# Peptides against a protein of PDB entry 5NXQ, part 2

Target 1, 114 residues: chain A of PDB entry 5NXQ
Amino acid sequence: EIQIPVSMAAEEEYLRSKVLSELLTDTLENDGEMYGNENEVLAALNGAYDKALLRLFASACSDQNVEKALSLAHELKQDRALTAAVKISERAELPSLVKKINNIREARYEQQLK

## One batch from the design tools (peptide; made by RFdiffusion4, then SolubleMPNN)

Design b2_p21_4_s1
Fold by OpenDDE base, seed 1:
Structure b2_p21_4_s1 (fold): chain B 114 residues (1-114), chain A 21 residues (1-21)
Amino acid sequence: as target 1 above (114 residues)
Amino acid sequence: VDYDALVEELSKKIEEEKEKK
């Protein structure tokens, strides 16, 4: 039995979810119509996308690659996912990363107020 | 997504990998 490395599996899932999320978003923006359960599908895709990113994020933390981890955190879409990234960073004992991710969260809150 | 469970899973893996290094 071939065991696929966690990092490779995470990358594959990330790419799949990213492509699907982008395609769905573009389609809805171009057609301008949402029917039935499209909102639920989009939410599910966003969840899968962030989940996959968090796996990559954790791998970067394990490698103590703070810059890579931060770059991945910037790609997270949901605030709940950013919160998860903060918690993972805390457990990984990376305080500089914690601070930087919290800055991302604060910046997004300010943007929502505009 | 159960983020609490995910955080625990991933954090545990990170901690275990640190101990092995």
Scores: peptide ipSAE 0.650, ipTM 0.942, DockQ to the pose 0.894
Fold by OpenDDE base, seed 2:
Structure b2_p21_4_s1 (fold): chain B 114 residues (1-114), chain A 21 residues (1-21)
Amino acid sequence: as target 1 above (114 residues)
Amino acid sequence: VDYDALVEELSKKIEEEKEKK
């Protein structure tokens, strides 16, 4: 069995998921006609995307690279993923990062209210 | 995605790596 470094695997998964998510999103936006399963496929891809990002996020936290971690958090799509990032930050004992990610969440909540 | 499980997995890894340093 070929062993792949965790960081490399995470990056590959992130890139793959990102590309697929973007392609599907673009397709949905352009076609105007949505099939019944398209939303489910998109959700699945977004989930995989965020999951991959969170792995990268955790790596950044491990490196104590708050700026990189924050940048990655901004790329998270789902609120649940942001919540996960907060929890990881708490466990990593990075309170400054916790605050900053919570600010992201709050900002998105405000946008949803519009 | 089971985020709770993911959080636990990743957090544990971070903690372990921190202890090694």
Scores: peptide ipSAE 0.651, ipTM 0.942, DockQ to the pose 0.923
Fold by OpenDDE base, seed 3:
Structure b2_p21_4_s1 (fold): chain B 114 residues (1-114), chain A 21 residues (1-21)
Amino acid sequence: as target 1 above (114 residues)
Amino acid sequence: VDYDALVEELSKKIEEEKEKK
């Protein structure tokens, strides 16, 4: 069995999750519901999506590619995932990235308050 | 998703890779 590099596996998972999320979203927008458990399905897909993104994010951090890491962080959907990104950035000793991701979180908090 | 475990996994990998460089 051929081992797939982490980055490639992460990319594959991300693309799969992204496509499924988009398809589900489009279906819900068109039909309004799906099997009566659309919210649970969306939550699960979002989790998988963010998990995949975080793997890509970590890879970018490892490469010291702060701009790429930040771009990926912007694509994260869940606040918990952003928190995870902050923690990873801290462990990676990327303080500038930490600050920028925290700014993303704060901005989203403010949007929710409005 | 167990984010705590994920953070640990990914952070550890980053640290290990950094040490190898």
Scores: peptide ipSAE 0.650, ipTM 0.942, DockQ to the pose 0.915
Fold by OpenDDE base, seed 5:
Structure b2_p21_4_s1 (fold): chain B 114 residues (1-114), chain A 21 residues (1-21)
Amino acid sequence: as target 1 above (114 residues)
Amino acid sequence: VDYDALVEELSKKIEEEKEKK
């Protein structure tokens, strides 16, 4: 069976999830209110989005491309996903990346407190 | 999303790829 490389598959899923998440968000913000399970759908889309990003992130870590990995980490939406990125960075033995992602998390925490 | 499982999966893959080099 012909299999698509993990990186390519992750990119496809990321792009799809990103587009759908943005489309749903824009539609709800501009064309109507949320009355049903839209919050659950949005959460699921965000989860799929972050999951796809993390696969790309791991690929960047494998290539020891810290700058690419960091750029991808900035695109993560959920704090739990950032935590996952930190753990992956630790296992990949990329301490500089660990520090930078923790800085992202701390910055977001401070923004939420304000 | 089960992030614990995802972390383990991806981290293991990274470690395996390092061993191949």
Scores: peptide ipSAE 0.652, ipTM 0.941, DockQ to the pose 0.926

## One batch from the design tools (peptide; made by RFdiffusion4, then SolubleMPNN; from b2_p23_7, 6 letters changed)

Design b2_p23_7_s3
Fold by OpenDDE base, seed 2:
Formats: structure tokens, C-alpha cells, sequence
Structure b2_p23_7_s3 (fold): chain B 114 residues (1-114), chain A 23 residues (1-23)
């Protein structure tokens, strides 16, 4: 097993998450051109993307970098992923970050009710 | 006040990302 340095692994994961975000955006913008499995592809992409972001988020929480953790939380697409980010923040003993992520979550719920 | 603190936090993060990209 080739041990990739921790810094290079984090950079690779960041670049991978960014490419997934671009692919997800392109897939959402082209929603209507893909034959018949768009919702399943979108759900799979969103799941992979949020999973990558949550690993970066867990790293930022481990580093006590609340700002980086918050910005990564803004990039999360699914409410279930925000709920996972709250649980990670609670485990990291970051109550300020828990509040900020709950505010993001509430704002998204209010937007869905309009 | 809360929106201005969020904008200052975003500007500091953007500076950190630019530094991390140069290392």
C-alpha cells in the first residue's frame, strides 16, 4: 500500500470534491437532457460529494478550524449531511460550529417552505 | 452585525485557502 503523505491526501480529496461539485452543477444545469435516470444519478453524485466534504469537515474539526469547517458545511447539498456535520461538531466539542450549522439548516428549511 | 462577522470570517478563510494553495 503506497502511503500518500497526509497533506497530499487532503489536497487530492479537496480536488476530488471540487471536481464532483462541478460535475454536480453541470448535471443539475443539464437536468432534462439525460435519458430517464437523472434523479438516481443526481442522488448518487450528491451522496458521493457530501461524503467527500464530510471527510474534509471532520479534518477541519480535528484541527479546531471552525471557519474552514463552516465553509465546508455551506457546500453540503443534503440535509442528512448537515445532520452528520452537527454530530461531528458535537463530538469535536465545537458548540459554536453546531449553532452555525443549525442556522444553515434552518435557512434551507425556510427556503423550501416558500 | 452577524452578517458582517460572517463576511469577515469568509475573507479570512479565502486568505487561508490562497496561502494553502501556495504551500
Amino acid sequence: as target 1 above (114 residues)
Amino acid sequence: EEEEEEEEEEEEEKKREEIEKKL
Scores: peptide ipSAE 0.017, ipTM 0.505, DockQ to the pose 0.035; fails the geometry check
Fold by OpenDDE base, seed 5:
Structure b2_p23_7_s3 (fold): chain B 114 residues (1-114), chain A 23 residues (1-23)
Amino acid sequence: as target 1 above (114 residues)
Amino acid sequence: EEEEEEEEEEEEEKKREEIEKKL
């Protein structure tokens, strides 16, 4: 069993998450309903993706790495996942991060209203 | 101490960006 250093494992998981984020975004933008189940598949993929990111986010919060936690919060696709990130940040006693994540949520709501 | 932690975090971010540019 190859033990990857914890730092390299976190970087590798971040990069994997980023590639998946790009692929999911491109699929949402370019693939209109070809088979009629794409929206269900994409919702399942986005749910799995956000769940993986929230684990990394919880690790970054435990390390008090607010910058990494914020970068990971920007990568979250679903508003429900941002709400989960707020709850993790509140439990980690990171009120600055809570405010920054709420600003991301507000900015996304303003973009949906235009 | 807080400024040194911020500089270390920025240096780690630059390392992550360099790894990303190589993939």
Scores: peptide ipSAE 0.015, ipTM 0.460, DockQ to the pose 0.042
Fold by OpenDDE base, seed 3:
Structure b2_p23_7_s3 (fold): chain B 114 residues (1-114), chain A 23 residues (1-23)
Amino acid sequence: as target 1 above (114 residues)
Amino acid sequence: EEEEEEEEEEEEEKKREEIEKKL
């Protein structure tokens, strides 16, 4: 059994998650509401994606890698996932990261108001 | 090495924040 280094396994999971995110975004933009269940499918897939990404985020917080954690937080789709990332950052005693994630949340709320 | 990598990461972050403030 080839032991993949923990770093390479995390990078592979990130890249897989990123490709899934791009595919989901493209599906939402290009296919629209053709079958009437796309919104439910996309919400389920986004939930699975955010859940995977939050595991990587929690790892980055444990490593005190604030830059990696912030980059992963930008990739989160749902506001509930950003709220979870805030709670992870608070538990990791990373107040700078908490502030930065709250700024991402605020920016998304401002975009929804335009 | 690790301290130099942390300093480079902090400088890159400051550059990102300066770009974000200009957008």
Scores: peptide ipSAE 0.016, ipTM 0.480, DockQ to the pose 0.039
Fold by OpenDDE base, seed 4:
Structure b2_p23_7_s3 (fold): chain B 114 residues (1-114), chain A 23 residues (1-23)
Amino acid sequence: as target 1 above (114 residues)
Amino acid sequence: EEEEEEEEEEEEEKKREEIEKKL
């Protein structure tokens, strides 16, 4: 049995979840709701995507790669996932990264208020 | 130091976006 490294498995799940979320979004934008459950499927895919990203984010924080961690935080879709990224950064003792992720959260809240 | 680290990160983000546009 070939043991895939945990990092490679997380990258594969991220890429898979990204592609599936993009394809489903494009389908909803062009063809609309075909089965009436596409929004629930999209929410589940976004949850899987953010979960895969948070694993990569935690790895980047462990490697003290703040830049890679920040790039991964920008790719997070759900505010709950950004909140999880803040908690990971706090635990990793990365206060600069905490500030930057909070700025991403604030910017998204301001966009939802417009 | 914090402002110089922010400027370096903005330059690296621009380099990443330029690489992504070439793929």
Scores: peptide ipSAE 0.016, ipTM 0.500, DockQ to the pose 0.030

## One batch from the design tools (peptide; made by RFdiffusion4, then SolubleMPNN)

Design b2_p25_3_s4
Fold by OpenDDE base, seed 3:
Structure b2_p25_3_s4 (fold): chain B 114 residues (1-114), chain A 25 residues (1-25)
Amino acid sequence: as target 1 above (114 residues)
Amino acid sequence: DKELEELREKYEEEKKKLLEEKEKA
């Protein structure tokens, strides 16, 4: 499950990097060796990837770096991750970013309807 | 961003391996 950071406080770079690495490693160790389950492995990988991105996203919001935050949002793979990004943006009181992320979400919905 | 790039590279490498295995199956 995608968790929204409790605090918008900046994380130490070392801790951030460690978390990112651990998220991927845990996913690969648990699911990466499952033969014939490629789709589930990929889904799990996507989930871990998005979770890691959201940590970076929250940090960018804390730094008031809207451009970086938006760039990160574009790389989110799952819709639920975009929803989480919106919530983080709301907490950070960045309405312009909220609008832009919602636009990304809407664009993806339109593509799915085609 | 260096951290993002490292994360992305790891993801892409694993995805590549996964797809290659899928194609061989």
Scores: peptide ipSAE 0.292, ipTM 0.789, DockQ to the pose 0.091
Fold by OpenDDE base, seed 2:
Structure b2_p25_3_s4 (fold): chain B 114 residues (1-114), chain A 25 residues (1-25)
Amino acid sequence: as target 1 above (114 residues)
Amino acid sequence: DKELEELREKYEEEKKKLLEEKEKA
């Protein structure tokens, strides 16, 4: 489960961004080559990216900045992250944002079917 | 927006490295 704090601190943001750089670096240093695990590394990278985005998203919601929140939602890679964004929006009592995020999800589903 | 930009840049950089390694393999 994706844990999102009530507020985002500068130190936490720094740590989140740092994880991205360490993620692939550790893999490359350990193995020297990818050896067919590129997709696994990418998935992990996407996960870390989304977690960081969701924290920014939560902060935007706390600031009642729906426009910024929506922009961040568009950057989310994984569907589960969009789901998390919806939950955050619901908790923040932003129904308009909930609807807009659900529209993003639906649009992505439709594209996957094509 | 600055936070997002920094985060995006780091992601893209790591992704680029990943793809380059993939091409070498």
Scores: peptide ipSAE 0.413, ipTM 0.845, DockQ to the pose 0.122
Fold by OpenDDE base, seed 1:
Structure b2_p25_3_s4 (fold): chain B 114 residues (1-114), chain A 25 residues (1-25)
Amino acid sequence: as target 1 above (114 residues)
Amino acid sequence: DKELEELREKYEEEKKKLLEEKEKA
């Protein structure tokens, strides 16, 4: 399950970039070399990507940058990540963003039903 | 956003490699 950040405080840009890069690298090093399981590797990659995005998302919410937050939400791969984004938005007291993210989720559901 | 772009680039590159390997297998 995707964890919501304990703090919504902004992080140093350099440190953030380093952490985000490491998330992907770690995933590739641990799972990317797994033979015959490309789907699992891709899922792990998506998970790491979403985790990184959610950190950026939380930072954007902390900055009250709804536009940036929304852009990041659109990049999220997994539905559970969208759920996490909603929870982060709720905690940040950004109801307009909550509605917009829910719309993203609904749109994806509709696409899957086709 | 530079951070997002870099993150996206790395993701896409790795995804591409993964899919290419899948096709070769």
Scores: peptide ipSAE 0.409, ipTM 0.842, DockQ to the pose 0.090
Fold by OpenDDE base, seed 4:
Structure b2_p25_3_s4 (fold): chain B 114 residues (1-114), chain A 25 residues (1-25)
Amino acid sequence: as target 1 above (114 residues)
Amino acid sequence: DKELEELREKYEEEKKKLLEEKEKA
């Protein structure tokens, strides 16, 4: 399960960046030592990356920066992360952003069917 | 965005290491 804080107000940029960096590092150290399974290591890396992005996404939504939020959503690698982004957008009462993220998801589904 | 760029950089570095290990094996 992806646990993302919805409220990220009043965080210093430096501290935020430090936390995101540590999150990525910790995840790689804990989940990335798969001894020869590159696919699992990559999946863990993608998971850590998306978790960090979602924190930035939540912050952007809190700041009502829809453009930044949408840009971050495009960078998300996993479908489950897009789902989390939708939930965050719903809580932030940004229905237009919800629709745009769902469009990203639908586009990826169509690409997988080719 | 500075935060995103730092995150991307770290991700790409780790991915690069992973790919190098894959090629070496």
Scores: peptide ipSAE 0.311, ipTM 0.800, DockQ to the pose 0.102

## One batch from the design tools (peptide; made by RFdiffusion4, then SolubleMPNN)

Design b2_p26_4_s1
Fold by OpenDDE base, seed 1:
Structure b2_p26_4_s1 (fold): chain B 114 residues (1-114), chain A 26 residues (1-26)
Amino acid sequence: as target 1 above (114 residues)
Amino acid sequence: MDLTSLVPELTEEEKKALAEAEKIFK
């Protein structure tokens, strides 16, 4: 059996999920509802998207590549994914990254209040 | 260091919805 590197597999899933999410979003914006379950599908796609990103994020943390990890964290969509990123950063003993990710979370909370 | 285990898995609802998405987009 062919073993695909974690980073390669994660990148593929990320790209796939991203494309599907964008296609669905574009369809909703231009054509409206199709089947009535688009919001649920979109949420699931976002979940898969974040999962793939988090795997890349974990890899970056393992490499102690803080800048790459932070860039990936900015691309995360769901708050629960940011929470996971914090936990990963803590395990990787990257306190500066923890703080910066928490700043992202706080900024998004403030945006919701506007 | 293996940090992949800290990545949360998709819920069953999300997995089902993804299956629906695959049907839509083939």
Scores: peptide ipSAE 0.443, ipTM 0.871, DockQ to the pose 0.504
Fold by OpenDDE base, seed 3:
Structure b2_p26_4_s1 (fold): chain B 114 residues (1-114), chain A 26 residues (1-26)
Amino acid sequence: as target 1 above (114 residues)
Amino acid sequence: MDLTSLVPELTEEEKKALAEAEKIFK
């Protein structure tokens, strides 16, 4: 296949993972299981989605684009992905972003306790 | 600096899931 620039590939993978994850989620909510392995497929899709998103996040941090990075962090699904985002922010020496991402994590923890 | 190296690569399971999902919604 034709190779494309890394930045374009990252965006494409993010969009593809996002769309497929959303479609499968909607199918499960409305129609239930069709083939018997949708939940496992969705879990793997969400992993792929977060990794693609984290790559975009890391790029934003490298550019010192805090607002873009924060916006992307809000879209992360898994707590382990937020943890990775914090580590990336620390390496980027963006303490304000670290604090804001930790606030996202704390808010999600509080919601789960309700 | 390039911080993308801190992001892990896709596993084979994740790649297979992408392919499977595409079959479902083709």
Scores: peptide ipSAE 0.556, ipTM 0.919, DockQ to the pose 0.884
Fold by OpenDDE base, seed 4:
Structure b2_p26_4_s1 (fold): chain B 114 residues (1-114), chain A 26 residues (1-26)
Amino acid sequence: as target 1 above (114 residues)
Amino acid sequence: MDLTSLVPELTEEEKKALAEAEKIFK
């Protein structure tokens, strides 16, 4: 039995969920639904994707790597994930990162209003 | 410090979605 380091496992889960989400999104855009549940699967995949990404984000925060953390935050899809990122940043005592993540949220809200 | 514990674990539905997606694109 092969044991995978936690950091490597987190990266693998992120990449796996990212690729699957992208593939399913592209398929829906180009071919439409084939099996009737793709939209439900995609919604759950996006949740899994954000959680995997948040683990990488949390790791970056733990390392006090603000640049990497911010880059990862931009890749988060759901608002609830951004909220989680704020909480993690607060626990990491990174107020500048908190502000920048809130700016991301505000920008997305503005796009919704437009 | 280890902040990864603040991230919720995958739900069974999310795990199922990952498996289903892999099945679709195998």
Scores: peptide ipSAE 0.559, ipTM 0.920, DockQ to the pose 0.864
Fold by OpenDDE base, seed 2:
Structure b2_p26_4_s1 (fold): chain B 114 residues (1-114), chain A 26 residues (1-26)
Amino acid sequence: as target 1 above (114 residues)
Amino acid sequence: MDLTSLVPELTEEEKKALAEAEKIFK
């Protein structure tokens, strides 16, 4: 067994889940469902994607790299993930980042209402 | 400080999703 640094492992999981999520999304849009459970798989895959991103986000916050953290937050898909990002930012004592992430959430809410 | 511990671990469904997706595109 090989010990992988946390940051490297998180990056690998992010890239893996990102690619798979994008491939599955594109396949569904182009070819439709083939197995009958692709939508459920995609939903769970997006959860995995967000968690991988959140680990990178948390690492950025730990490094006090607000710019990187905010960039990563914009890539989060689910609202629950943005909520988690806010909580992490609060623990990191980064109030400006908290505000900016909440703005992302509010903007997405407004888009959903259109 | 280490904030990565605040991130939840993958659920079984999410782990299965990763495996299933890899199976689909294998």
Scores: peptide ipSAE 0.560, ipTM 0.920, DockQ to the pose 0.848

## One batch from the design tools (peptide; made by RFdiffusion4, then SolubleMPNN)

Design b2_p29_5_s1 (from b2_p29_5, 10 letters changed)
Fold by OpenDDE base, seed 5:
Structure b2_p29_5_s1 (fold): chain B 114 residues (1-114), chain A 29 residues (1-29)
Amino acid sequence: as target 1 above (114 residues)
Amino acid sequence: EEEEEEKKEKEELLEEMEEIIDEYEEEAK
């Protein structure tokens, strides 16, 4: 049986989740308000989006590609996803990346306070 | 032989990272 490489599968899922998230966002912003479980749908989409990114992030870390990993971390939407990225970076023994991701988190905290 | 060992180590690392991602997913529930 032919197995799809993990990285390719992650990219596919990322693109799918990204498109769906963007479509939903555009609908809410441009086509009027949705009623019902729109927040739940958004949360689910964002969760899947970040999960896919985390797999790409893990792959980058395994390749010791810090710059690529950092770029991916900036694309993460949820703080809990950044926390996961830190844990992954720690396991990969990339302390410089850990620091950089924590800087991203701190910056977002400051933005939320303002 | 060295290449095979490196590949194995990388696979093990990725498996451990997947466990972290699984934990992330569980926190969402």
Scores: peptide ipSAE 0.569, ipTM 0.907, DockQ to the pose 0.829
Fold by OpenDDE base, seed 3:
Structure b2_p29_5_s1 (fold): chain B 114 residues (1-114), chain A 29 residues (1-29)
Amino acid sequence: as target 1 above (114 residues)
Amino acid sequence: EEEEEEKKEKEELLEEMEEIIDEYEEEAK
C-alpha cells in the first residue's frame, strides 16, 4: 500500500475542512436556514479546520520556515488552536515565532474587548 | 548516514508535534 506523505494528507484535509466550513457559513448567511445542528456542525468543522492548519503549521516549523508558520498561525480561528501553535513553536525551539503568535492572541483579545 | 539521521530526527520532531495536536483535539471534546 502506498503511504500518503504527511504533508500531502495535511493539505488535503485542510482544503476539505476549509471548503466545508466556508460552504456552511455561506449557506447560513445567504439562506438563513436553521436545522438545529448548524452550530454544532460549524464548531466541528472549525475544529477540523484548525487541526489541519496545525499540521501544516507543524510541518512549516519542522522546516524552520518561520514566515510560513506565522502566515498559517494567522489563519487559525480558535484561541485554543493558537495555544497549540505556541506549544508546537516551543517544541521546535522557535522563540521568535512564540512571541509573534502571542501577539496575535493579544490582538484578538483586544478586539473582543471593543 | 548523516542524512538518514537528520531525517529520523525530523520525523521524531513531527511525531512530537502530532502529540500536541492530539491534545488539542482532546480539549475539544
Scores: peptide ipSAE 0.567, ipTM 0.905, DockQ to the pose 0.824; fails the geometry check
Fold by OpenDDE base, seed 1:
Structure b2_p29_5_s1 (fold): chain B 114 residues (1-114), chain A 29 residues (1-29)
Amino acid sequence: as target 1 above (114 residues)
Amino acid sequence: EEEEEEKKEKEELLEEMEEIIDEYEEEAK
């Protein structure tokens, strides 16, 4: 069996999860309820999406590519995923990135208050 | 030799980051 590099596998999973998340979102907006399990399905898809992003994020951090890492962090949907990104940044010893990700979290909190 | 050590260190770093991602996944359950 051909072993696919982790980075390539992560990119593929990200793209797949992104498409599925967008399709589900569009369906919910246009068709309404999906037999009462739409929230669970959405959560599962979002979880997989963010997981894939976190792997890409980790790779960027390992390359000391702060700009790429930050760009990926902006694509994260769940707050718990941002928390994971902070932990990854701390392990990579990138304090500037930690601050920038925390700013993203704070901005989202402020938006929720509106 | 130094290049191999740097690659090894990078791999170890990525492994530790994967553990953080695993913790993220466990919180979803």
Scores: peptide ipSAE 0.570, ipTM 0.906, DockQ to the pose 0.839
Fold by OpenDDE base, seed 2:
Structure b2_p29_5_s1 (fold): chain B 114 residues (1-114), chain A 29 residues (1-29)
Amino acid sequence: as target 1 above (114 residues)
Amino acid sequence: EEEEEEKKEKEELLEEMEEIIDEYEEEAK
């Protein structure tokens, strides 16, 4: 069996999850209808989306490509995913990236308070 | 030889990062 590179697999899953999440979100926004399982489905899709991003993020960190890693971190949707990104950055010994990701988290907290 | 060692270290690093991602996934359950 041909092993697909991790980065390619992650990109495929990211794109798939992104498209599905966006379609669902648009449908909910346009129709204004919330069914019993829609929020759960959206959450699951967001989880998969962030998971795929985290793999790309990890790859960027392993390459010590801080700017690419930071760009990917901005695409993360969930706070728990940002937390994971911080942990990954710490393992990669990239303290500058840790600080920048924490700034993203703080900015999002401030936005939620408004 | 140094390149092979660096590659191995990178792979180990990625494995450790995958463990962090696995923990993230477990928190979602």
Scores: peptide ipSAE 0.569, ipTM 0.907, DockQ to the pose 0.835

